# Peptides against a protein of PDB entry 6B4E: the designs that were tried, part 83

Target 1, 295 residues: chain A of PDB entry 6B4E
Amino acid sequence: TNFDKISKMFWHYKDKIAQIKQDIVLPIKKADVNVRNLLSRHKRKINPKFGQLTNSNQQLFKIQNELTQLINDTKGDSLAYHWILNFIAKAVVHQAETEVRVKPESALPLGKLTLYLLVQFPELQELFMARLVKKCPFVIGFTCEIDTEKGRQNMGWKRNNENKWEDNTSYDERMGGILSLFAIITRLQLPQEFITTTSHPFPIALSWHILARICNTPLNLITNTHFVILGSWWDAAAVQFLQAYGNQASKLLILIGEELTSRMAEKKYVGAARLRILLEAWQNNNMESFPEMSP

## One batch from the design tools (peptide; made by RFdiffusion4, then SolubleMPNN)

Design b2_p16_7_s4 (from b2_p16_7, 7 letters changed)
Fold by OpenDDE base, seed 5:
Structure b2_p16_7_s4 (fold): chain B 295 residues (1-295), chain A 16 residues (1-16)
Amino acid sequence: as target 1 above (295 residues)
Amino acid sequence: SMEEKLEKELEELESL
């Protein structure tokens, strides 16, 4: 693992967030009144749709079509188009932080919707990845110390209006929710209409990177959160990961489930205990996946 | 109201 490369990638996306604010978010506030009114109406129509997802593919396709139309209405103005995509990127990540954190299986319909949008609107890819890395650096296997204010900020910790840090449980749950969404996206196949024309924007190889980079992270930087997000990843993608990489996948699952948990046993992390249970279930031929969506 | 809650959520998303 080249940690210098990972760090450069992390800071690239941090810079991208700043660039988005300067070049997209702030300029739109001074845009023509008709453009501002259009975007105001569109954001109000778009935001509720992510919460309207169910385990139904029919409902998913309905929402996909509605969002496609709403986004296409903005293509006549490049700034408006990029603004609405950036809004969608924020909304999807927010849904992961709020809903997926409490109902992990909801990552499946959300992931399918997101993957569709990422392929249909390629400009969403960089906007979405920048938002993911800012909120949950674990998606690229980045870790730093959290003993400083800057370190906590870099790792996506939030402060409330009173400048108090969120509690550990809240942070762990948010990171788990975001990572579940990303894991699902990496293990999904492209929709049939795109398979022959487009490459997967965030393929299963990115799950490999997450696991490998965490395994190679200095042990003094490993926290309970690392095990929580590994458990979230496992529930979301372990079955499909094994299907993709076979014996090599098995080795990596053993590394995170057995070796990494053993090295950190003295810490008695709750997340590590859960990951051990998942490993044992797999060893007993009881590895579970999220249920498939209905027609 | 539900509308007011939605507007607040949208404002929060725009500030991120």
Scores: peptide ipSAE 0.034, ipTM 0.585, DockQ to the pose 0.013
Fold by OpenDDE base, seed 2:
Structure b2_p16_7_s4 (fold): chain B 295 residues (1-295), chain A 16 residues (1-16)
Amino acid sequence: as target 1 above (295 residues)
Amino acid sequence: SMEEKLEKELEELESL
């Protein structure tokens, strides 16, 4: 693992967030009143759609079509188009932080919707990845120290209005929710209409990178959160990961489930205990995946 | 190839 490259990637996306603010978010405030009104209306229509997802493919397709129409209405103005995509990127990540956090299986319909949008609107890809990395650097296997304010900020920790850091449990759950969504996206197949014409924007190889980079992370930087997000990833993608890489996948799952947990046993991390249970379930041929969506 | 890169990463992991 080349940590210098990972750090460069991390800072690239941090810079991208600053650029988005400067080039998209701030300029739209000075845009024509008609454009601002259009975007305000569209924002209000788009935001509820993510909460309307169910385990139904029929409902998913309905929402996909509705969002496609709403986004297409903005294409006449490049700034408006990029603004609405940036809004969608924020909304999707927010949904992962709030709903997927408490209901992990909701990552599947959300992931399917997101993947569709990423393919249908390629300009969303960089906007979405930048938002993911800002909120959850684990999606690219980035880790830094959290004993400083800057370190905590870089790792996506939030402060409340009293300038107090969020609780460890809240942070762990948010990171788990975001990573679950990303893991799902990486293991989903492209919709049939895109398979022959488009490459997967965030393929299963990105899951490999997450696991490998965490395994290579200095042990003094490993926290309970690392094990929590590995458990979230496992629930979301382990079955499909094994299907994709076979014996190589098995070796990596053993490394995270057995070796990494054993090396950190003295810390008695709750997340590590859960990951150990997942490993044992797999060893007993009881590995589970999220249920498929209904027609 | 992507596969070769993954194999190298696996070898690095096994060396740990």
Scores: peptide ipSAE 0.053, ipTM 0.748, DockQ to the pose 0.671
Fold by OpenDDE base, seed 4:
Structure b2_p16_7_s4 (fold): chain B 295 residues (1-295), chain A 16 residues (1-16)
Amino acid sequence: as target 1 above (295 residues)
Amino acid sequence: SMEEKLEKELEELESL
């Protein structure tokens, strides 16, 4: 693992967030009133769609079509188009922080929707990845110390209105929710209409990178959160990961489930205990995945 | 109202 490369990637996306603010978010505030009104109407229509997802493919396809139309309505103005995509990127991540956090299996319909949008609107890819890395650096296997304010900020810790850090449980759950979504996206196949014409924007190899990079992270930087997000990843993608990489996947699952948990046993992390349970379930041929969506 | 809650959420998303 080249940690310098990972750090460069991390800061690239941090810079991208700043660029988005400067070139998209701020300029739209000075745009024509008709453009601002259009975007205001569209964001109000778009935002509820993510919460309307169910375990139904029929409902998914309906929402895909509705969002596609709404986004296409903005293409006449490049700034408006990029603004609405950035809004969608933020809304999707927010849905992961709220709904997926409490109901991990909801990552499946959300991930399917997101993957569709990422392929249908390629400009969303960089916007979405930048937002993911900002809020959950674990998606690229980035870790830094959290004993400083800057370190906590870099790792996506939030402060409330009283400038107090969020509690550890809230942080762990948010990171788990975001990573569940990303893990799902990496293990999904492209929709049939795109499979022969487009490469997967966030393929299963990115899950490999997450696991490998965490395994190679200095042990003094490993926290309960690392085990929580690994558990979230496991629930979301372990079955499909094994299907993709076979014996090599098995080795990596053993590394995170057995070796990494054992090395950190003295810390008695709750997340590590859960990951150990997942490993044992797999060893007993009881590995579970999220239920498939209904027609 | 439901609309007020939605607008607040949208404003929060825009500020991120």
Scores: peptide ipSAE 0.035, ipTM 0.591, DockQ to the pose 0.013
Fold by OpenDDE base, seed 3:
Structure b2_p16_7_s4 (fold): chain B 295 residues (1-295), chain A 16 residues (1-16)
Amino acid sequence: as target 1 above (295 residues)
Amino acid sequence: SMEEKLEKELEELESL
């Protein structure tokens, strides 16, 4: 693992967030009133759709079609198009922070929708990844110290209006929700209509990077959050990860489930205890995946 | 190693 490269990638996406604000968000505030009104209407129509997802593929396809039409309505204005995509990127991550956090299996329909949109609208990819890295640097295996205010900010910790940090449980659960969504995206196959014409934008290899980079992270930087997000990843993608990489996947699962948890045993992290339970379930041939969606 | 191969693939993806 080259941590200098990971750091450069992290800061690249931090810079991208600043660029998005400067080049997309701020300019639209000065755009024509008709454009602003259009985007306001579209935002109101788009936002509730992520919460309308169920375990139904029929409902998923309906929402995909509705979103596709709403996004296509903005393509005549490049700034409006990019603004809507940036809004969608933010809305998807927000849904992970709120709903997936409390109902991890909801990552499956959300991930399917997101993957479809990422392929259908390629300009969403950089906007989405930048938002993910800002909110949850674990998606690229980035870790820094959280002993400083800047370190906590870089790791996606939030402050309230009184400048008080969020509690550890809230942070852990929120990171777990975001990571669950990303893990699902990496393990999903492209829709049948794209599989022969398009490469997967965030393939299963990115799950490998998350695990490997965490395993190579200096132990003094490993926290309960690392184990929480590894557990969230496990529920979301471990079955498909094993299918993709076989014995090499098994080695990496043992490294996170046994070796990493053992090295950190003195800390008595709750997330580590859960990860060991998941490892034991796998060793007993009882590894579970999220239920498949209905028609 | 498999890790090294995947790191190269990631670099390629990031360059796109």
Scores: peptide ipSAE 0.040, ipTM 0.708, DockQ to the pose 0.062

Design b2_p16_8_s1 (from b2_p16_8, 7 letters changed)
Fold by OpenDDE base, seed 5:
Structure b2_p16_8_s1 (fold): chain B 295 residues (1-295), chain A 16 residues (1-16)
Amino acid sequence: as target 1 above (295 residues)
Amino acid sequence: MEVVLPEELAAEEPSV
């Protein structure tokens, strides 16, 4: 594991967020009134659609088509197009922070929708990844100290309007929700119409990177959050990860579930205890995945 | 002493 490379990647996406503000968000405020009105209407139509997802593929396809049309309506203006994609990237991550956090299985329809949009609109990929890394650096296996204000900010901790940090439970749950979404995306197959023409933008190999990088993280930087997000990843992707990599996948699951938890046993992390239960369930041939979506 | 899991056990590059 090259931690310098990971750090460079982290800061690349931080810079990308700043660039997005300067090159997309701020310029649109000075755009033609017709463009601003179009985007305002589209924003209002797009925003509720993420909450309208269910375990129904029929409903998913409906929403995919509606979003595709709304996005295509902006392609006549490059700035408007990039603005709407950036809005979508933010909205998807926000849905993970709020809904997936409380209902992890909701990551499946959200992940399917997101993957479709990432393939249909390739310019969304960089915007989405930048937003993910900003909100949840764990998606690229980045970890830093949280003993400083800057360290906490880098790790995606939020402050409220009173400049108070969020509580540990809220942070853990948000990180788990975002990582669940990313894990689902990595383990999903491309939609049938794209399988032969397009490479997967965020393949299952990225799950391997997350696990390996966390395993190789200095133990003094490992927190309860690391175990929480590993548990979230496990629920979302462990079955498909085993199918993809076989014995190598098994080795990594043992490393996180047994070895990493054992090394941190003195901390008595609740997230580690849950991960141990997931390991034991797997050892007893009781590993479960999220239920598949209905037709 | 900084303790990490050995890279030999969990390489970043997946082997299928």
Scores: peptide ipSAE 0.055, ipTM 0.712, DockQ to the pose 0.099
Fold by OpenDDE base, seed 1:
Structure b2_p16_8_s1 (fold): chain B 295 residues (1-295), chain A 16 residues (1-16)
Amino acid sequence: as target 1 above (295 residues)
Amino acid sequence: MEVVLPEELAAEEPSV
């Protein structure tokens, strides 16, 4: 693990967020009234779509088609197109923070939708990844200290209107929700229509990177959140990860489930206890995955 | 000295 590379990647996406604000978000506020009205209408139509997802593939395909049409309607103006994609990136991550947080299995339809959009609209990829890294640096295996305000901000901690940090449970759950979405995306196959024409934008190898980078993180930087997000990843992707990498996947699961939890045993992290339970379930041939979606 | 997993057990990242 090259932590300098990870740090550079983290800051690249932080810079990308700043660039998006300057080059997309702020300029559109000064755009022609017709463009602003178009985007306002599209925003209102797009926003509820993510909450309309169910365990139905039919519903998924309907929403995919509706979103595709709405996005295509903006392609006549490059700034409008990029603005709507950035809005979608934000909305997807927000859905992970809210819905996936409380219902992890909802990551599956959301992930399928997101992957479709990422392939259909390649310009979404950098916008989405930047948003993910800003909100949940764990998606690239980045960790820093949280003893400082800046450190907490870098790790995606939020403050409320009273400038108080969110509680640990809220942070853990949000990070878990976002990571669940990302994990799902990495383990999904491309839609059939794209398999022969496009490479997967965020392949299962990125799950390997997450696990490896966390395993190799200095123990003094490991928190309960690390175990929570590893548990979230496990529920989302462990089965498919084992299918992809076999014995090497098993090694990584043992490293996170046994070795990392054992090294941190003195902390008595609740997330670590859950991860050990997941390991034990796997050892007993009881590894579970999210239910597949209905037709 | 930073405490990490043993090098012999450390996970290696695949190329992406």
Scores: peptide ipSAE 0.050, ipTM 0.696, DockQ to the pose 0.093
Fold by OpenDDE base, seed 2:
Formats: C-alpha cells, sequence, structure tokens
Structure b2_p16_8_s1 (fold): chain B 295 residues (1-295), chain A 16 residues (1-16)
C-alpha cells in the first residue's frame, strides 16, 4: 500500500470539490433565468425519487427511467447537465447518510440506481467519487489523525452552528451508511444491457483496496469508526467479495475480523466487537447478506 | 506496530 498515492488521490478529490463549486455551482447562479428555472423544477422532481426506492425491482426500473428522462432534458446545456449530475451525486450521498445509516439493506436499491446512473451518465462518476471522498474518505482507504480541527474536517466530521463537533455515534453511523452504499456499488454486477459494452466504474477491486489500506493503516490512527465501517462493508459485500477472490478474500476477512480487532482489543471498541461477531458467524457457516430485491 | 498485509496479499493488490 502506497499511502502517498492515497493521499494524492484524497487531495485530488478535495480539489475536484473546489473545482465543482467554481465551474458548476457558482456559474449556474449567473446563468439564464430559464435555465435556472428548469433546474429548480428538475431538482424538485429528482429529490424525492431516492426516498421512493423500495425492495422492488419494478419500482427501481420506474425511477431509473424517470431520472434518465429528467437528466436527458438538461443535455442541451452542458452547464445545466453537469449541475444536475452534481445535484444527484449530493442527493445520493445524502440518502446514504440519512436512510442507509438506519436501514443498511436500503443500500441495495440505492446502489443499483446509482450504478445505473453512473453507467448511463459517465460524467457523474467523478462528481460522485469526489462527493464520497469528501464525506467519507474511508471509501478510498484514506485516514488521518483526528486530534486536530483540520484532521477532523478531512475525515468528514461535521460541526453544528455552535461550532460543536457531532457526537461519535452520529459520525460512525454516517460513515457506515456511506460506506455501505459504496460497498454495494462495488459488488453489484452491471445491468445486463451494459455488461458487454461498458466496464464497471467502481469494481469489486475497490473493496479490496479499502480493506488492504485499512489493514495497513498505522494502529495509532485506527478508531472505532474504522471497525464500524468494516462491519458495514461486511454486511454489504463480504459474500460477493469471497466469490470474487476466494482464498485471498478469506485471508482479508480474517485479517480485519481477527487480527486487526485483536491488535486493538485494549480499546474495547464496540465496532470491533461487532466485527468479531461477524467473523464468528462466518466461521460457523452463518454469513448473511442483504436479501435480494423482489421482481 | 503497523499492521502489514502478507506479501501474498500485497502482491495481489491491484495497482490503482
Amino acid sequence: as target 1 above (295 residues)
Amino acid sequence: MEVVLPEELAAEEPSV
């Protein structure tokens, strides 16, 4: 693991967020009133769609088609198109922070929708990844110290209006929700219509990178959050990860579930205790995955 | 003490 490379990647996406603000968000405020009105209408139509997802593939396909049409309506103006994609990227991550954190299985329909949109609209990929890394740098296996304000900000910690940091539980749950979504995306197969024409934008190999990078992280930087997000990843992707990499996947699961938890045992992290339970369940042939969606 | 992956796993880590 090259941590310099990971840091460069992290800062690349931080710079991309700044670029998005300068090149997309700010310019649209000065755009033609008709364009601004169009985008305001589309925003209002798009925003509720993510909350309308269920465990139904039929409902998923309906929402996919509706969103596709709404996005296509903006393609006549490049700035409008990129603005709506950036809005979608933000909305998807927000849904992970709010819904997936409390109902992890909701990551499956959200992940399917997101993967579809990422393939249909390739320009969404960089916008989405930049938003993910900003909110949850764990998605690329980045971590830093959180004993400084800058460190906490880099790791996606929020402050309220009173300049008070969010509580640890809220942070852990948000990170878990976002990582669950990303993990799901990495383990999903492309829709059948794209398998022969397009490569997967965020393949299962990115799950490998997350695990490896966390395992190689200096122990003094490992927190309860690392174990929480590993547990979230496990629920979302462990079965498919084992299918993809076989024995090597098993070694990684043992490393995170046994070795990493054992090295941090003195901290008595709740997230680590849960990860040990997941490991034990797997060892007893009781590894669970999210239920598949209904037709 | 830094957690290090086995060389086997490190060798298989995709160069991304």
Scores: peptide ipSAE 0.128, ipTM 0.723, DockQ to the pose 0.118
Fold by OpenDDE base, seed 3:
Structure b2_p16_8_s1 (fold): chain B 295 residues (1-295), chain A 16 residues (1-16)
Amino acid sequence: as target 1 above (295 residues)
Amino acid sequence: MEVVLPEELAAEEPSV
């Protein structure tokens, strides 16, 4: 693991967020009234769609088609198109922070929708990754100290209007929700219509990177959140990860579930206790996955 | 003293 490379990637996406604000978000505020009205209408139509997802593939396909049409309506203006994609990137991550947080299995329909949009609209990929890294640096295996205000900000901690940090449980659950979504995306197959023509934008190898980078992180930087997000990843992707990498996958699951938890046992992290339960379930041939979606 | 996992237990990242 090259931590300098990971840090460079982290700061690349931080810079990308600043660029998006400068080049997309701020300019649209000065755009003509017709463009602003169009985007306002589209925003109002798009935003509810993510909450309308169910465990039904039929409902998923309906929403995919509706969103595709709404996005295509903006392609005549490059700034409007990039603005709506950035809005979608933000909305998807927000849905992970809220709905997936409380119902992890909802990551499956949300992940399928997101993957479809990422392939259909390639310009969404960089916008989405920038938003993910800003909100949850764990998606690229980045970790820093959180004993400073800047460190907490870099790790995606939020402050309320009174400048008070969010509680640990809220942060852990929010990070778990975002990582569940990303894990699902990495383990999903491309829709059949794209398999022969397009490479997967965020393949299962990115799950390997997350696990490896966390395993190689200095122990003094490991927190309860690391175990929480590993548990969230496990529920979302462990079965498919084992299918993809076999013995190497097994090694990584043992490293996070047994070795990393054992090294941190003195901390008595609740997330670590849960991860050990997941390991034990797997060892007893009872590894669970999210249920498949209905037709 | 950087407390890291033993080198023998360290995971190598696949070439991407």
Scores: peptide ipSAE 0.046, ipTM 0.691, DockQ to the pose 0.091

Design b2_p16_8_s2 (from b2_p16_8, 8 letters changed)
Fold by OpenDDE base, seed 3:
Structure b2_p16_8_s2 (fold): chain B 295 residues (1-295), chain A 16 residues (1-16)
Amino acid sequence: as target 1 above (295 residues)
Amino acid sequence: MEIVLPEDLAAEEPSV
């Protein structure tokens, strides 16, 4: 694991967030009233769609079509188009922070929708990754110390209006929700219409990176959150990960489930205890996956 | 103390 490379990637996306603000978000505030009104109407129509997802593929396809039309309506103005994609990137991550956090299986329909949009609108890919890395650096296997204010900010910790940090449980659950979404995206197959013409934008190899990079992280930087997000990843993608990489996947699952948890046993992390339960379930041939969506 | 990963697991791209 090249930690310098990971750090460079982390800061690349931090810089991308600053660029998005400068080149997309701020300029649109000065755009003509017609463009601002269009985008205001579109964001009001788009935002509820993510909460309208169910376990139904029919409902998913309906929402995909509606969003596709709404996004296409903005393509006549490059700034408006990029603004609406950035809005979507933010909205998807927000849905992971709220809904997926409390209902992990909701990551499946949200992930299918997101993957479709990422392929249909390639410009969404960098906008989405930048937002993911800002909110949950674990998606690229980045970890830093959290004993400083800057370290906590880099790891995506939030402060309230009173400048108080969020509680550990809230942070853990929020990171778990975001990582569940990303894990689902990495393990999904492309829609049939794209398989022959397009490469997967965020393939299963990115799940490998997450696990390997966490295993190589200095133990003094490992927290309960690392185990929580590994458990969230496991529920979302472990079955498909084993299908993709076979014996090599098994070795890596044993490393995170047994070796990493054992080395951190003195900390008595709740997330580590859960990950051991998941390992034991797998060893007993009872690895669970999210249920498939209905027709 | 660091977990020493096998070289194949530490690789950025796993051998399929």
Scores: peptide ipSAE 0.106, ipTM 0.819, DockQ to the pose 0.118
Fold by OpenDDE base, seed 2:
Structure b2_p16_8_s2 (fold): chain B 295 residues (1-295), chain A 16 residues (1-16)
Amino acid sequence: as target 1 above (295 residues)
Amino acid sequence: MEIVLPEDLAAEEPSV
């Protein structure tokens, strides 16, 4: 694992967030009133769509079509188009932070929708990844110390209006929700209409990166959150990961489930205990995945 | 002490 490369990637996306603010968000405030009104209307129509997802593929396809139309309506103005995509990127991550954290299986319809949009609108990919890395740097296997304010900020910790850090449970759940979504995206197959024409924008190899990079992270930087997000990843993608990489996948699952948890046993992390339970379930041929969506 | 991955697991992309 090249940690310098990971750090460079992390800062690339941090810079991208700053660029998005300067080149997309701020300029639109000075745009023509008709453009601003269009975007305000579209924002109001788009925002509820993510909460309207269910375990139904029929409902998914409906929402995909509705969002596609709404996004296409902005393509006549490049700034408007990029603004609406950035809004969508933020909304998807927000949905992961709020809904997926409490209902992990909701990551499946959200992930399918997101993957569809990422393929249909390639400009969304950079916007979405930048938002993911900002909110949950675990998606690229980045970790830094959290004993400093800057370190906590880099790792996606929030402060309230009283400058108080969020509690550990809230942080863990948010990170788990975001990572569940990303894990789902990495393990999903492209829709049939795209398989022959497009490469997967965030393939299963990115799940490999997450696990390998966490395993190679200095143990003094490993926290309960690392185990929580590994457990979230496991529920979301472990079955498909094993299908993709076979014996190599098995070795890596044993490394996170047994070796990493054992090395951190003195900390008595709740997330580590859960990950051990997941490992034991797998060893007993009881590995579970999220249920498939209904027609 | 870091977990040392096997060479095939330490790669950016897994060996097929």
Scores: peptide ipSAE 0.026, ipTM 0.694, DockQ to the pose 0.121
Fold by OpenDDE base, seed 4:
Structure b2_p16_8_s2 (fold): chain B 295 residues (1-295), chain A 16 residues (1-16)
Amino acid sequence: as target 1 above (295 residues)
Amino acid sequence: MEIVLPEDLAAEEPSV
C-alpha cells in the first residue's frame, strides 16, 4: 500500500471541497435572482426525497424520476446545475450520517438512488467523493493520528457548539453509516439501462482498497472506529465481495476478521469483538446480507 | 466467475 498516494488523494478531495465552495457555493449567492429562486424551490423539493425512500423498488423508481427531472431543469445554467448536484451530494451524505447510522439496511435504497444519479449525472461523482472523503476518510482507506485537533478534523470528527468533540460512539456510528452507504454503492450492479453503455463509477474494487489499506495501516493508528466501519462494510458488502473475488476475497476477509482483530486483541475494542462475531457467522455458513428490496 | 484482480490491486495486498 502506497500511503503517500492515499494521502495525496485525501488532500486532493479536501482541496476539492475548498474549490467547490469558491467556484460553486459562493458564486451562486451573487447569481441572478431568478436562478437563486429556482435553486431555492428545487432544494425544497429535493431535500425530502431522500427520506421518502423505502424498501420498495417502485418508490425508488418514482424518486429517481422526480430527482432526474428536477436536476435536468437546472442544466440551462451550468452554475445552477453544479450547485444542485453539490447540494445532492451533501444531502446524500447527511442521510447516511443520520438514517443509515441507525438503520444500516436503509443504505440499500439510498445507495441504489445514489448510484443511479452518479451515472445519470457524471459531474456528481467528484462532488460526492469529495464530500465522502471529507466526512469519512475511511472510504479511501485514509487514516491519520487523532491525538491532535488537526488529526481529528482530518478524520471527520465534529465539534459541538461548545467546541467539544463528539463522543466516540457518535463518531463511530456516523462513520459506520457513511461507510455502509459507500460499501453498498460499490457492490451494486449498474441499473440495467446503463450496463452496456457506462462503467461503474465506484466499483467493488474500491471495497478491496478499503480493506487492503486498513490491513496495511500501522497498528498504532488502528482504533475502534476501524473495526466499526469494517463491521459496517461487512454487513453491507461481504456477500457480494465474496461473489466478486472468490478465494482472494476470502483471504482478505480472514485478514480483517481474524488477523487484524488478533493483532489488536489487547485493546479490547468493541468493534473488533463484533467483527469476530461476523467472522464466526461466516465460518458457520451464516453470512447475512441486507434483504433485497421489494418490487 | 472470480474477478481477476488488476495488478494495481494486487500490489495493495495486506501484510498483517
Scores: peptide ipSAE 0.029, ipTM 0.686, DockQ to the pose 0.680
Fold by OpenDDE base, seed 5:
Structure b2_p16_8_s2 (fold): chain B 295 residues (1-295), chain A 16 residues (1-16)
Amino acid sequence: as target 1 above (295 residues)
Amino acid sequence: MEIVLPEDLAAEEPSV
């Protein structure tokens, strides 16, 4: 694991967020009134659609088609197009922070929708990844100290209007929700119409990176959050990860479930205890995945 | 202290 490379990647996406503000968000405020009105109407139509997802593929396809049409309506203006994609990237991550954190299985329809949009609109990929890394650096296996204000900010901790940090439980749950979404995306197959023409933008190898990088993280930087997000990842992707990499996957799952938890046992992290239960369930041939969506 | 992965597992590109 090259931590310097990971750090450079982290800061690349931080810079990308700043660039998005300067090149997309701020310029649109000065755009033609007709463009601003179009985007305002589209924003209002798009925003509720993420909450309208269910375990139904029929409903998913309906929403995919509606979003595709709404996005295509903006392609006549490059700035408007990038603005609406950036809005979608933010909205998807927000849905993970709010809904997926309380109902992890909701990551499946959200992940399917997101993957479809990422393939259909390639310019969304960089915008989405930048938002993910900003909100949840764990998606690229980045970790830093949280003993400083800057360290906490880098790790995606939020402050309220009173400048108070969020509580540990809220942070853990948000990180788990975002990582569940990302894990699902990495283990999903491309939609049938794209399998032969397009490479997967965020393949299962990115799940490998997350696990390996966390295993190699200095133990003094490992927190309860690391175990929480590993547990969230496990529920979302462990079955498909084993299918993809076989014995190598098994070795890595044992490293996180047994070795990492054992080395941190003195901390008595609740997230570590849950991960241990997941390991034991697997050892007893009771590893489960999220239920598949209905037709 | 860290968990040192085997070289094959530490690789950025895992074997499928």
Scores: peptide ipSAE 0.029, ipTM 0.713, DockQ to the pose 0.118

